# Designs tried in a protein design run: peptides against a protein of PDB entry 5HDT. Part 18

Target 1, 163 residues: chain A of PDB entry 5HDT
Amino acid sequence: MVVKTFMDMDQDSEEEKELYLNLALHLASDFFLKHPDKDVRLLVACCLADIFRIYAPEAPYTSPDKLKDIFMFITRQLKGLEDTKSPQFNRYFYLLENIAWVKSYNICFELEDSNEIFTQLYRTLFSVINNGHNQKVHMHMVDLMSSIICEGDTVSQELLDTV
Target 2, 163 residues: chain A of PDB entry 5HDT as posed
Amino acid sequence: MVVKTFMDMDQDSEEEKELYLNLALHLASDFFLKHPDKDVRLLVACCLADIFRIYAPEAPHTSPDKLKDIFMFITRQLKGLEDTKSPQFNRYFYLLENIAWVKSYNICFELEDSNEIFTQLYRTLFSVINNGHNQKVHMHMVDLMSSIICEGDTVSQELLDTV

## One batch from the design tools (peptide; aimed at target 1 W101 V102 F109)

Design b2_p15_5_s4 (made by RFdiffusion4, then SolubleMPNN; from b2_p15_5, 6 letters changed)
Fold by OpenDDE base, seed 3:
Structure b2_p15_5_s4 (fold): chain B 163 residues (1-163), chain A 15 residues (1-15)
Amino acid sequence: as target 1 above (163 residues)
Amino acid sequence: SKAEKAMAKALEELK
């Protein structure tokens, strides 16, 4: 089994994490989340996913509203997984692989609007799933959704109907 | 670290 490069990356020390805190906060600003260029938004999403990996199990974002905005933003970017022939597909794959492995969305359980976030994620994933995706893509999608279901204490009927 | 380098590279691509 080939181990992916990002899985071999060590988490930064506490001292090193502090050096990039301000940069992480700026990346989550409206300037980047609402950037008009689709490719830039994808890069922002990948970088945010990397930040969650580095700071796991914690996050540098303390505002629940900001966390909601970030995950809703990441969810919107996952729509790009639909076109497997896109030149940017490899970056969309990286985004999916990262958030699935890290279980980044699991920090949303502490948010009041967690149900909304998970519902949008599931709807998005099911909307982009197609027969053109290889087994690895399907595996990551299943891992991402199953982890949330297994860890969640309560699941709304709407979310259950989506599955 | 590898993580720092990867993040720095990603940020440079945003410019």
Scores: peptide ipSAE 0.053, ipTM 0.769, DockQ to the pose 0.035
OpenDDE base, seeds 1, 2, 4, 5: peptide ipSAE 0.045, 0.041, 0.042, 0.042; ipTM 0.745, 0.735, 0.740, 0.736

Design b2_p15_6 (made by RFdiffusion4)
Pose (drawn by RFdiffusion4):
Structure b2_p15_6 (pose): chain A 163 residues (1-163), chain P 15 residues (1-15)
Amino acid sequence: as target 2 above (163 residues)
Amino acid sequence: TPVMTTGTKPDMEFD
């Protein structure tokens, strides 16, 4: 249910944002990012993605250590894109479609471990892509990765090698 | 501030 309200919420709705702001900060808790249940991490990942959409360009989570945990957690969930036969696939696709449209990963440019995050992201995307994915999956991955290069400060040799 | 997309979200499906 929280996924639906965060999905339907708007960047304009200042009222609902101030209301759900405490929940948004809570969903990033370590209880969720490391929850052993696959279905819970997926739902939490979709929420954190819209939470970045709704509050842009000013995200609620300010702690860099915590901000790092979130985007690495999201990258681990993108591994679910590989199983195109799973009933949960369309939810992983929604996650990919969202962070691609919002360019949420660009928040990591300021983090000290940006290169590790972007490198692990690139490796993951190139390791999950297969013949089961339509062109929309290919398109969203390019949009996601293109923004990191075009709008980033630099490209390390390690990140360039993953391509 | 990092560059991000803002505005009205396009139609998307969850399931």

Design b2_p15_6_s1 (made by RFdiffusion4, then SolubleMPNN; from b2_p15_6, 7 letters changed)
Fold by OpenDDE base, seed 4:
Structure b2_p15_6_s1 (fold): chain B 163 residues (1-163), chain A 15 residues (1-15)
Amino acid sequence: as target 1 above (163 residues)
Amino acid sequence: KPVMNTGKKPKRFLD
């Protein structure tokens, strides 16, 4: 399946990166980002996370608006981390682990609306962080937030209010 | 250029 294809792909798989570029672009379409099934959206988010991993430090998406849409989309999916008993929790964990390790959101620093994206990310993370999460989840959440803070030159007042 | 982790496949949690 498409999800496994990107999940199994290495960052140095240049031939495969070229081969599946169009698929990567297609996954960012409104058809997938606005898919009515939340489980499908989660799979899409995981694919997108893997795409960012594979193509790092460059994103294959050329449109800043599209990049913003993608990260806002991924941010919305992270809400699913709130319920550790969810059947899909492991996939949400996969999403979190991936974007935290890759530092995928750091691509957003090249976007005009980076502060908006980061603000929404932090709000989302803080809304789902709870004592039911194990240490690994907390670690990834902290890593994700820290990577952004460490690289950011300025932090909006809105973001400061959430931290 | 943004700092991102590259060069190796990360340790992954699989379903």
Scores: peptide ipSAE 0.402, ipTM 0.896, DockQ to the pose 0.812
OpenDDE base, seeds 1, 2, 3, 5: peptide ipSAE 0.297, 0.370, 0.132, 0.315; ipTM 0.827, 0.881, 0.782, 0.838

Design b2_p15_6_s2 (made by RFdiffusion4, then SolubleMPNN; from b2_p15_6, 7 letters changed)
Fold by OpenDDE base, seed 4:
Structure b2_p15_6_s2 (fold): chain B 163 residues (1-163), chain A 15 residues (1-15)
Amino acid sequence: as target 1 above (163 residues)
Amino acid sequence: KPVMVTGKKPERSLD
């Protein structure tokens, strides 16, 4: 399974990172980002999160537009956190934990449309956060948002007002 | 550049 390949890959595995670079690029194609199956999109998002982890602190995606598409895509998937009883919730949990820990969204500070990305992220997280989530889910959500606030010297006042 | 964390895998698995 491709998803498991990236999930199990270490950041220090330079040869493997090079070997699967083209696969990483392929997974960010419109074919996957716009896949009609919601479960497939979730798996793609999880895989992309692992790709960001593996290639941190850099990203294999050189196109700013592609990076924007990816993070907007991931943000849309996070909406699935709203249904805590879904069979797919654990995968949404995985996605959240990964991007929160890695601070993957920090790549977006290099993007012209970073404000749009962060705004949508915060709106999404606040729309899904509820008392039904366990402490760890809450922690990851807070960590994800706090990381951007703490490291972003370009965070807009609008975004700050959203917090 | 903003810092990204390296050196750790997520605690949870996809399954």
Scores: peptide ipSAE 0.256, ipTM 0.874, DockQ to the pose 0.790
OpenDDE base, seeds 1, 2, 3, 5: peptide ipSAE 0.247, 0.046, 0.252, 0.210; ipTM 0.875, 0.743, 0.871, 0.861

Design b2_p15_6_s3 (made by RFdiffusion4, then SolubleMPNN; from b2_p15_6, 7 letters changed)
Fold by OpenDDE base, seed 2:
Structure b2_p15_6_s3 (fold): chain B 163 residues (1-163), chain A 15 residues (1-15)
Amino acid sequence: as target 1 above (163 residues)
Amino acid sequence: KPVMRTGKKPKRFLD
């Protein structure tokens, strides 16, 4: 399974990284980003998160427009964190943990639309955070937001007002 | 539940 393949792959697996590069690129296609199945989109998001992890610090996606699409897509998936009782919550947790630890959203600082991406991210996180989340979920959310604030010396006041 | 357990600290993205 594609999800397991990327999940189990290490950053220093150079041969595998090269082997699965084309697959990584295809996973970011509109076919997957706009897939009608919500569970499929979640799996895609997890794969994309792992792809960022595996290829860090260099994302295999070179197009700024594609990167924007990916992060807007991942941000939309984070809405699934709102339902802690969902059978898919564990995968949403994995997604959150991954992007928080890897600091994948830091890629967005190189994008001209970074403010839009970060604003959408913060709005999403604040919309889903609730008392049903355990400490780890809260910590990852805080880590994710804090990383952007700490590194984002050029963030807009609009974003700062959201925080 | 899925938890990232890589053993070694992964490389991370910086601004």
Scores: peptide ipSAE 0.331, ipTM 0.791, DockQ to the pose 0.074
OpenDDE base, seeds 1, 3, 4, 5: peptide ipSAE 0.318, 0.329, 0.322, 0.329; ipTM 0.785, 0.792, 0.782, 0.801

Design b2_p15_6_s4 (made by RFdiffusion4, then SolubleMPNN; from b2_p15_6, 8 letters changed)
Fold by OpenDDE base, seed 5:
Structure b2_p15_6_s4 (fold): chain B 163 residues (1-163), chain A 15 residues (1-15)
Amino acid sequence: as target 1 above (163 residues)
Amino acid sequence: KPVMNTGKAPKRELE
């Protein structure tokens, strides 16, 4: 299983990183990012999160446009955090915890459209946050936003005012 | 390069 393969991979597994590089690139294709099945898209997002973890602080994706597409895609998946009673909530939690801890979105600071990505992220997080979320979910959301603020020399004042 | 955590992230079972 592809999802399990990346989930179990260590960051210092250089041989495996090279072996599965082509698979990582393939997972970022439009075929997967625009897959019609919502559950498949969630699994793809989790895989991408693990890929960013494994290859940190670099990313195997060389195209800035592709990176933008990926992070916009991940941001869209975070909307699933709204339904705390969903059978898929644990996977959404995994996605949130992963990207928050890794600080994956910090890669976006090298992109020209970083402000657009961060704006969409913050809007999404504030749209789904609710009293039904436990302390851990709130903590990860705060950590995710804080990692961007702490390194955000290019973060707009307008966005900061929303915090 | 942007600051990122390069240690082992917490892992959860997805299935």
Scores: peptide ipSAE 0.329, ipTM 0.835, DockQ to the pose 0.746
OpenDDE base, seeds 1, 2, 3, 4: peptide ipSAE 0.322, 0.086, 0.095, 0.316; ipTM 0.837, 0.746, 0.744, 0.828

Design b2_p15_7 (made by RFdiffusion4)
Pose (drawn by RFdiffusion4):
Structure b2_p15_7 (pose): chain A 163 residues (1-163), chain P 15 residues (1-15)
Amino acid sequence: as target 2 above (163 residues)
Amino acid sequence: STIAERFPNDKKYDR
C-alpha cells in the first residue's frame, strides 16, 4: 500500500509530503536495507526511488553515510532485473524505470565514495542485461548511466573500464 | 502509463 501512495504522490503535494516525510526517513532504516526477505527489500527499494522523485531536487535523507547505504542497497536490488521470468520482474523494471527517469544516482556526485557506487552500478547493469530484456530496459540503462558521465565531474579509468 | 507520461514536469537531480 505504501508503494502505491508514494507512486501516485506528486512533487507539488506539499501537504502529503510533510505528512509522509517521517515515514520516508524511516523506510531507509537499516531494518529494511538488510531485511532478509527478498520481497521486502524490493518494495522498500521502489519507495526510496519515488521518495527521491517526490522530494527532488532536495532529498530528505541528509546523512552521507546513510545516503551511501541506500544507493548501494538499490544497486543490489537491480540484480533482480536478470530473471525476466519471475513474477516480480515488472517491479524491478519499475525501479529501473524510476531511478532512470529521476536521475536519483546523481545525488552521489557529492559523496566521497561516488566512484565505488557508480562502478558497482555499471558492473551490475552489464551483468544483468540479457536477451530477455526489451529495448525499454536497454534505454533506461543508457539514460541512467549517461547522466552520470555527462553531468558528473569526472570519469575514473576504473569506471571507464566497466564500459 | 509510464513514469514520463505521468510525471513529465517533475524536477530531477540534474546539474

Design b2_p15_7_s1 (made by RFdiffusion4, then SolubleMPNN; from b2_p15_7, 10 letters changed)
Fold by OpenDDE base, seed 4:
Structure b2_p15_7_s1 (fold): chain B 163 residues (1-163), chain A 15 residues (1-15)
Amino acid sequence: as target 1 above (163 residues)
Amino acid sequence: MSLEEKFPDDKTFSK
């Protein structure tokens, strides 16, 4: 129910956005970010991606530390993209598609540890990309990385070395 | 259907 709610919600649904704000905040709690079940973490990541989409261009998370935790968490989930034959691959695809299209990682430019976040993202994407991925997956990966490079005011040497 | 197709007028975090 929760996953479907966020997935179907429009950005203009102001009353619903307000209603589910507390839920959005709860989904970013350590309980969910550090949940022992891998499938639960994936669902949480998808929900978080939808939350960023729904509230764009703002985010309901006001803590820089929390934002860092969220994006590091999402980055870790992207490792699941490596196995294209996984039953959960479609959900990993959704996660990738969402964060690429929404450009949610662009929020990280306001964070002190943005370089760390972007570096980990790029390393993760390059570690999981393989010939089993179709053109759409590759496109989303490239779009995600390109948006960060193009819209970032500065790019660390470490990030450049990763690219 | 992609998210872009589903929400063609949605805002993003692009500058």
Scores: peptide ipSAE 0.510, ipTM 0.925, DockQ to the pose 0.923
OpenDDE base, seeds 1, 2, 3, 5: peptide ipSAE 0.025, 0.028, 0.014, 0.032; ipTM 0.624, 0.667, 0.612, 0.692

Design b2_p15_7_s2 (made by RFdiffusion4, then SolubleMPNN; from b2_p15_7, 10 letters changed)
Fold by OpenDDE base, seed 4:
Structure b2_p15_7_s2 (fold): chain B 163 residues (1-163), chain A 15 residues (1-15)
Amino acid sequence: as target 1 above (163 residues)
Amino acid sequence: MSLEEKYPNDKTFSK
């Protein structure tokens, strides 16, 4: 229900956005980010991605530490893209599609630890990309990385050379 | 349907 609620919510649904704001904040709690079940974590990641989509261009999370935790968490979930035959692959695909489309990682430019976040993102993407992925997956991966590279003021060439 | 198709007019975190 929660996953569907955020997935189907429009960005201009102001009344609904206000109604579910507390739920959005709750989903970023340590309970969910550190949940022992990887399928639950994937669902949480998708919800968080939708939350960024819905509330763009303003993230509802105000704590820099929390934002870092969220993006490091989402990055870790992207490892699931490695298995294209997984029953959960479609959700991993959605996660990738969302963060690429919404450009939510651009929030990280305002964070002190942006280089750490982007480094982990790039390393993760390059570790899971393979010939089994279709063109759409590759496109989203490229779009995701390109957005950060092209729009980033703090992403150094040195960082890019080390990933 | 892609997110781009579903929400073509959405605001993003693009600069």
Scores: peptide ipSAE 0.670, ipTM 0.957, DockQ to the pose 0.946
OpenDDE base, seeds 1, 2, 3, 5: peptide ipSAE 0.661, 0.652, 0.653, 0.664; ipTM 0.955, 0.955, 0.955, 0.956

Design b2_p15_7_s3 (made by RFdiffusion4, then SolubleMPNN; from b2_p15_7, 11 letters changed)
Fold by OpenDDE base, seed 4:
Structure b2_p15_7_s3 (fold): chain B 163 residues (1-163), chain A 15 residues (1-15)
Amino acid sequence: as target 1 above (163 residues)
Amino acid sequence: MSLEEKYPDDKTFSK
């Protein structure tokens, strides 16, 4: 229900956005980010991605530490893209599609640890990319990385050298 | 349907 609620919510649904704001905040709690079940973590990641989509261009999370935790968490979930035959692959695809489209990682430019976040993102993407991925997956990966490279003001040269 | 197709006018975190 929660996953569907955020997935189907429009960005201009102001009343609904207000109604579910507290739920959005709770989904970023340590309970969910550190949940022992990887399928639950994937669902949480998708919800968080939708939350960024819905509330863009304003993230509802105000704590820099929390934002870092969220993006490091989402990055870790992207490892699931490696197995294209997984029953959960479509959800991993959605996660990738969402963060690429919404450009939510651009929020990280305001964070002190942005280089750490971006480094982990690129390492993760390059670790999972393979020839089994279709063109759409590759496109989203490229779009995600390109957005950060092209729009980033604080992307380190060291990171760029690894790209 | 892609997110781009579904929400073409959405605001993003693009600079």
Scores: peptide ipSAE 0.661, ipTM 0.956, DockQ to the pose 0.940
OpenDDE base, seeds 1, 2, 3, 5: peptide ipSAE 0.645, 0.032, 0.656, 0.654; ipTM 0.954, 0.667, 0.956, 0.955

Design b2_p15_7_s4 (made by RFdiffusion4, then SolubleMPNN; from b2_p15_7, 9 letters changed)
Fold by OpenDDE base, seed 5:
Structure b2_p15_7_s4 (fold): chain B 163 residues (1-163), chain A 15 residues (1-15)
Amino acid sequence: as target 1 above (163 residues)
Amino acid sequence: MSLEEKFPNDKTFSK
């Protein structure tokens, strides 16, 4: 229900955005980020991705520590892309598509630990890439990484060469 | 339907 609510919401729904703001904040709580069920964590990640989509270009999360937690959490979920035969693969695909399209990781450039987040993202993507993925998956992975490289001024070329 | 098709005019976090 909550997943569908955010998935179908558009950026111009100002009244709905205001109404569900507290729910968006609640979904980023440790209760959900550390939920013991892997499938629930995936759904939470998709909701968070949609929340970034809906509120772009202004994230509703203002705490740098919370933002770091969220992006590290989303990055961990992307490991699920490794199993192309999983019943949940389509949701992992959606997560990848969303963050690539919305460019939500660009928020991380405002964080002190941006290099840590990007390094972990790159390593995660390269750990799962070329595991039977189709062209669309590869395209989203490339778009995600290219956006960060092209728009970032905090990630050194040396770091990118060694990741 | 892709997100690009569904939300073609959405703002992003691109600089």
Scores: peptide ipSAE 0.663, ipTM 0.958, DockQ to the pose 0.953
OpenDDE base, seeds 1, 2, 3, 4: peptide ipSAE 0.659, 0.644, 0.652, 0.659; ipTM 0.957, 0.956, 0.956, 0.957

Design b2_p15_8 (made by RFdiffusion4)
Pose (drawn by RFdiffusion4):
Structure b2_p15_8 (pose): chain A 163 residues (1-163), chain P 15 residues (1-15)
Amino acid sequence: as target 2 above (163 residues)
Amino acid sequence: SATALVRKISEKPPS
């Protein structure tokens, strides 16, 4: 249910944002990022993605250590894109479609461990892509990775090598 | 540095 309201919410709705702001900060809790249930981490990942969409360009989570935990957590969930036969695939696709459209990972440019995050993101995307994915999956991955290069400060040799 | 884009759900491209 929380996924639906965060999906349908708008960047304009200042009223609903101030209301759900405390829940948005809470969903990033370590209880969720490390929950052993696969279905819970997926739902939480979709919420954190829209939470970044709704509150842009000013995200609610300000702690860099915590901000790092979130985007590495999301990268681990993108591994679910590989199983195109799973009933949960379309939700992983929604996650990919969202962070690609919002360019949420660009928040990491200011983090000290940005290169580790972007490198692990690139490796993951190149390791999950297979013949089961339509061109929309390919398109969203390019949009996601293109923004990091075009709008980033630099490209390390390690990140360039993952391509 | 660049950051997340301001997006509105009414402007979301179709699936």

Design b2_p15_8_s1 (made by RFdiffusion4, then SolubleMPNN; from b2_p15_8, 11 letters changed)
Fold by OpenDDE base, seed 4:
Structure b2_p15_8_s1 (fold): chain B 163 residues (1-163), chain A 15 residues (1-15)
Amino acid sequence: as target 1 above (163 residues)
Amino acid sequence: MAKPKKVYRKERPPL
């Protein structure tokens, strides 16, 4: 129910955005980010991606530490892209597509630890990319990485070495 | 630096 609510919500629904704001904040709690079930964490990540989409260009999360935790969390979930035959792959694809299209990670440029976040993202993507991925997956991975490089005028050498 | 953008995505995974 919660996942569908955010999936179906568009960016212009101001009343709904206000109505579900508290739920969005709750979904970023440690209870969900550190949930022991991998499938639950994936669902949470998809919800968070939709939340970033809905509230773009701003995030409802005002704490820099919380934002860092969320993006590090999302990055960890992207490891699931490695197995293209997984029953959950479509949901991992959804996650990737969403964050790439919205350019959600661009909000991280305002964070002190942006370099750490981007480095982990690139390492993760390069670790999971394989020839079993179709063109769409490759496209989203490239879009996600290129958007960060293009916007990052001061990308660290460490990140550049990872690319 | 560009912020996240407004988008209207229609592709959805199965619930």
Scores: peptide ipSAE 0.314, ipTM 0.867, DockQ to the pose 0.390
OpenDDE base, seeds 1, 2, 3, 5: peptide ipSAE 0.310, 0.056, 0.065, 0.256; ipTM 0.867, 0.728, 0.745, 0.850

Design b2_p15_8_s2 (made by RFdiffusion4, then SolubleMPNN; from b2_p15_8, 12 letters changed)
Fold by OpenDDE base, seed 1:
Formats: C-alpha cells, sequence, structure tokens
Structure b2_p15_8_s2 (fold): chain B 163 residues (1-163), chain A 15 residues (1-15)
C-alpha cells in the first residue's frame, strides 16, 4: 500500500527516497488532488504530509504553483477534523499531527501566495475547532498556528486579523 | 526563517 510505504519510510533512506520520487510527484497530480472520493483525498493528503516529512527540510516539488495547490489541498482536508465521531477521524488527526510537528507549512513562506495559504489555513482551523476535540488536537492546532506567526516576518495584517 | 524539521517517526508526539 502506497500510504504505508511513505508512512514507514525514514528520512535518511536516500535510495528509497530516490526510488519513490516519481510516485511522490504522481500523487500531487490533479488526478489525485481532485479525486471524487473524499476518503481517497484524505489518504492522498496523509501521503503528501509524509512526503514533506521524508524530504524535509526541502520538498520534491519544485513548482511554486504545485506547492500552493498541495497546501491548499491539505488545508481543505483539515475540514474533516470537525466531526470527531467520523470513522476517518484518526487519519485526520494523523494529518494534523504530522504537519504540525514537521512544520511543513514553513515551505510556504517562500511562495508568492503564502498569505493566501496561511489565511485559508487559519480560517479552516478556526472553523473546525470545537469543544469535542481532545487536548492533543487543540495542542497541534495551536502549535501549527503559533509557529507560522512566530516564524513569519511576512505575515499579513489580514492573517493577524483572522486570528 | 525555519524550514521543516528533520523528524523521524519515533520522535513524533504521542497520539
Amino acid sequence: as target 1 above (163 residues)
Amino acid sequence: MAKPKKVYRKDLPPR
């Protein structure tokens, strides 16, 4: 299974990273990002999160437009955190935990449309956060948002007003 | 500006 392949891959496995590079690129195609099945899109998002982890601090995606599309896509998947009773909640949690811990969104600071990405992220997180979330979920959400504020010299006033 | 971290799976926070 592709999901397990990236999930279990170590960051120092250079040969495996090279071997699966084309697969990583393929997973970021419009075919997967616009897949009609919501559960498939969630799996794709988790794979992409692991890809960012594995290739950190860089990403195998060199196109700024593609990077924007990916992070906007991941952000949209985070909407699934709202329903804590969903059978897929654990995968949404995995996605959140991964991107918060790795600080994958820090790649976006180098993008022209970083403000759009971060604004959409914050709006999404504030939209889904609720009292049904446990302390760990809240912690990861706070960590994700605070890291961007602390690291971002280019954080727009619009983003700050969203917080 | 900090880039993404080198983080192994075993170093991830408890779930």
Scores: peptide ipSAE 0.356, ipTM 0.846, DockQ to the pose 0.739
OpenDDE base, seeds 2, 3, 4, 5: peptide ipSAE 0.044, 0.052, 0.045, 0.051; ipTM 0.705, 0.737, 0.723, 0.712

Design b2_p15_8_s3 (made by RFdiffusion4, then SolubleMPNN; from b2_p15_8, 12 letters changed)
Fold by OpenDDE base, seed 4:
Order: structure tokens, then sequence, then C-alpha cells
Structure b2_p15_8_s3 (fold): chain B 163 residues (1-163), chain A 15 residues (1-15)
């Protein structure tokens, strides 16, 4: 399973990172990012999160447009955090914890459209936060948002208004 | 600006 392959890989596995690089690139294709099945998109998002983890601090995706598409895609998947009773919630949790802990969105600071990405992320997170979330979920959401605020030299007024 | 972290799988939630 592709998901397991990236999930089990660590950052020191240079040979594996090289071996699966083409797969990582393929997973970011429009075929997967625009897949009609919601569960497939979630799996893709988790894989992408692991890819960002594995190749940190860099990303294997060299196109700024592709990076934007990926992070906008991941952001859209985070909407699934709203329902804590969903059978897929644990996978959404995995996605959240991964990207928060790795600080994967920090790649976006180098993108021209970083403000758009961060704005959508914050709007999404605030829209899904609810009382059903446990402390861990809240912590990761806060960590994710705080990391961006603290690392960003400048934040758009629109983003500030969202916070 | 800080780059993404070096993080091992063991630091992530269980499967």
Amino acid sequence: as target 1 above (163 residues)
Amino acid sequence: MAKPRKVYRKDLPPR
C-alpha cells in the first residue's frame, strides 16, 4: 500500500527517498488531487503530509504552482475534522498532527500566494473547531496556526482579521 | 523563517 510506504519511511532513508521520489511526484498529480472519492483524497493528503515530512526541510515538488495546489488541497481535506464521530476521523487526526508537528506549511512562506494559502488554512481550521474535539486536536490546531503567525514576518490584514 | 522540522515517524500518532 502506497500510504503505508510513506508512513513507515523516515527522513534518514536516503535510498528509499530516491526510490520513491517518482511516486511522490505522481501522487501530486491532478488525477489524485481532484479524485472524486473523498476517502481517496484523504489518503492522498496523508501521503502528501508524509512526503513533506520525509523530505523536510525541503519538498520534492519544485513548481510553486504545484506546491500551492497541494497545500490548498490539504487545507480542503482538513474540513473533515469537523465530525469527530466520522469513521475517518483518526486519519484526519493523523493529517493534522503530521502537518502541525512537521510545520509543513512553512514551505509556503516562499510562495507568492502564501497569504492566500494561510488565509484559507485559518478559515478552515476555525470553521471546524468544535467542543467535540479533544485537547490533542485543539493543541495541534493551535500549534499549526501559531507556527505560521510566529514564523511569518508579515501577515496580511485579511489573515489577521480571521484570527 | 524556520523550515519544516526533522521528524521521525515515532513522533507521529499511531497508525
Scores: peptide ipSAE 0.327, ipTM 0.877, DockQ to the pose 0.553
OpenDDE base, seeds 1, 2, 3, 5: peptide ipSAE 0.041, 0.044, 0.044, 0.046; ipTM 0.704, 0.707, 0.702, 0.692

Design b2_p15_8_s4 (made by RFdiffusion4, then SolubleMPNN; from b2_p15_8, 11 letters changed)
Fold by OpenDDE base, seed 5:
Structure b2_p15_8_s4 (fold): chain B 163 residues (1-163), chain A 15 residues (1-15)
Amino acid sequence: as target 1 above (163 residues)
Amino acid sequence: MAKAKKVYRKDLPPV
């Protein structure tokens, strides 16, 4: 129910954004980020991706530490892209497509630990990319990485050399 | 109902 609520919400739904702000904040709690069920964590990640979409260009989360935790959490979920035959692959695809299209990770440039976040993202993507992925998956991965390179002035040379 | 087209974060005006 909650996941569908944010999935169906538009970026210009100002009244709804205010109404569900507290729910968005609660979804980023340790209870959800550290939930023991892998499928629940995936749903939480998709919901968080939608929250970033809805509230773009700003995030409702004011704590830099919380933002770091969220993006590290989302990055960990992207590991699920490795198995293209998984019943949950379509949700992993949704997560990837969303964050690539919205350029959600670009919020991280405002964080002190942006380089750490981007490094982990790139390592994760290169770890899961394989020949079983179709062109759409590859395109979203490239779009996600390229956006960070093109817009970032703080990206390390080491990370650039990996591309 | 037709959903609004998603907008890149960077393409949105600052608040």
Scores: peptide ipSAE 0.051, ipTM 0.695, DockQ to the pose 0.084
OpenDDE base, seeds 1, 2, 3, 4: peptide ipSAE 0.047, 0.043, 0.045, 0.050; ipTM 0.716, 0.686, 0.694, 0.713

## One batch from the design tools (peptide; aimed at target 1 F52 V102)

Design b2_p16_1 (made by RFdiffusion4)
Pose (drawn by RFdiffusion4):
Structure b2_p16_1 (pose): chain A 163 residues (1-163), chain P 16 residues (1-16)
Amino acid sequence: as target 2 above (163 residues)
Amino acid sequence: PKLSSKVDESERPPLP
């Protein structure tokens, strides 16, 4: 249910944002990012993605250490894109479609471990892509990775090598 | 840290 309200929420709705702001900060808790249940991490990942959409360009989570945990957690969930036969696939697709449209990962440009995050993101996307994915999956991955290069400060040799 | 920019909700892709 929380996924639906965060999905339907708008950047304009200042009222609902101030109301759900505490829940948004809570969903990033370590209880969720490391929950052993696959279905829970997926739902939490979709929420954190819209939480970044709703509050842009000013995200609620300010702690860099915590901000790092989230985007590495999301990258681990993008591994679910590989199983195109799973009933949960369309939810992984929504996650990919969201962080691609919002360019949420660009928030990591300011983090000290940005290169590790972007490199692990690139490796993951190139390791999950297969003949089961339609062109929309390919398109979203390019949009996601293109923003990191075009709008980033630099491209390390390690990140360039993953391509 | 901030997001690079705010997206236009009128151009939002259709929801599932």

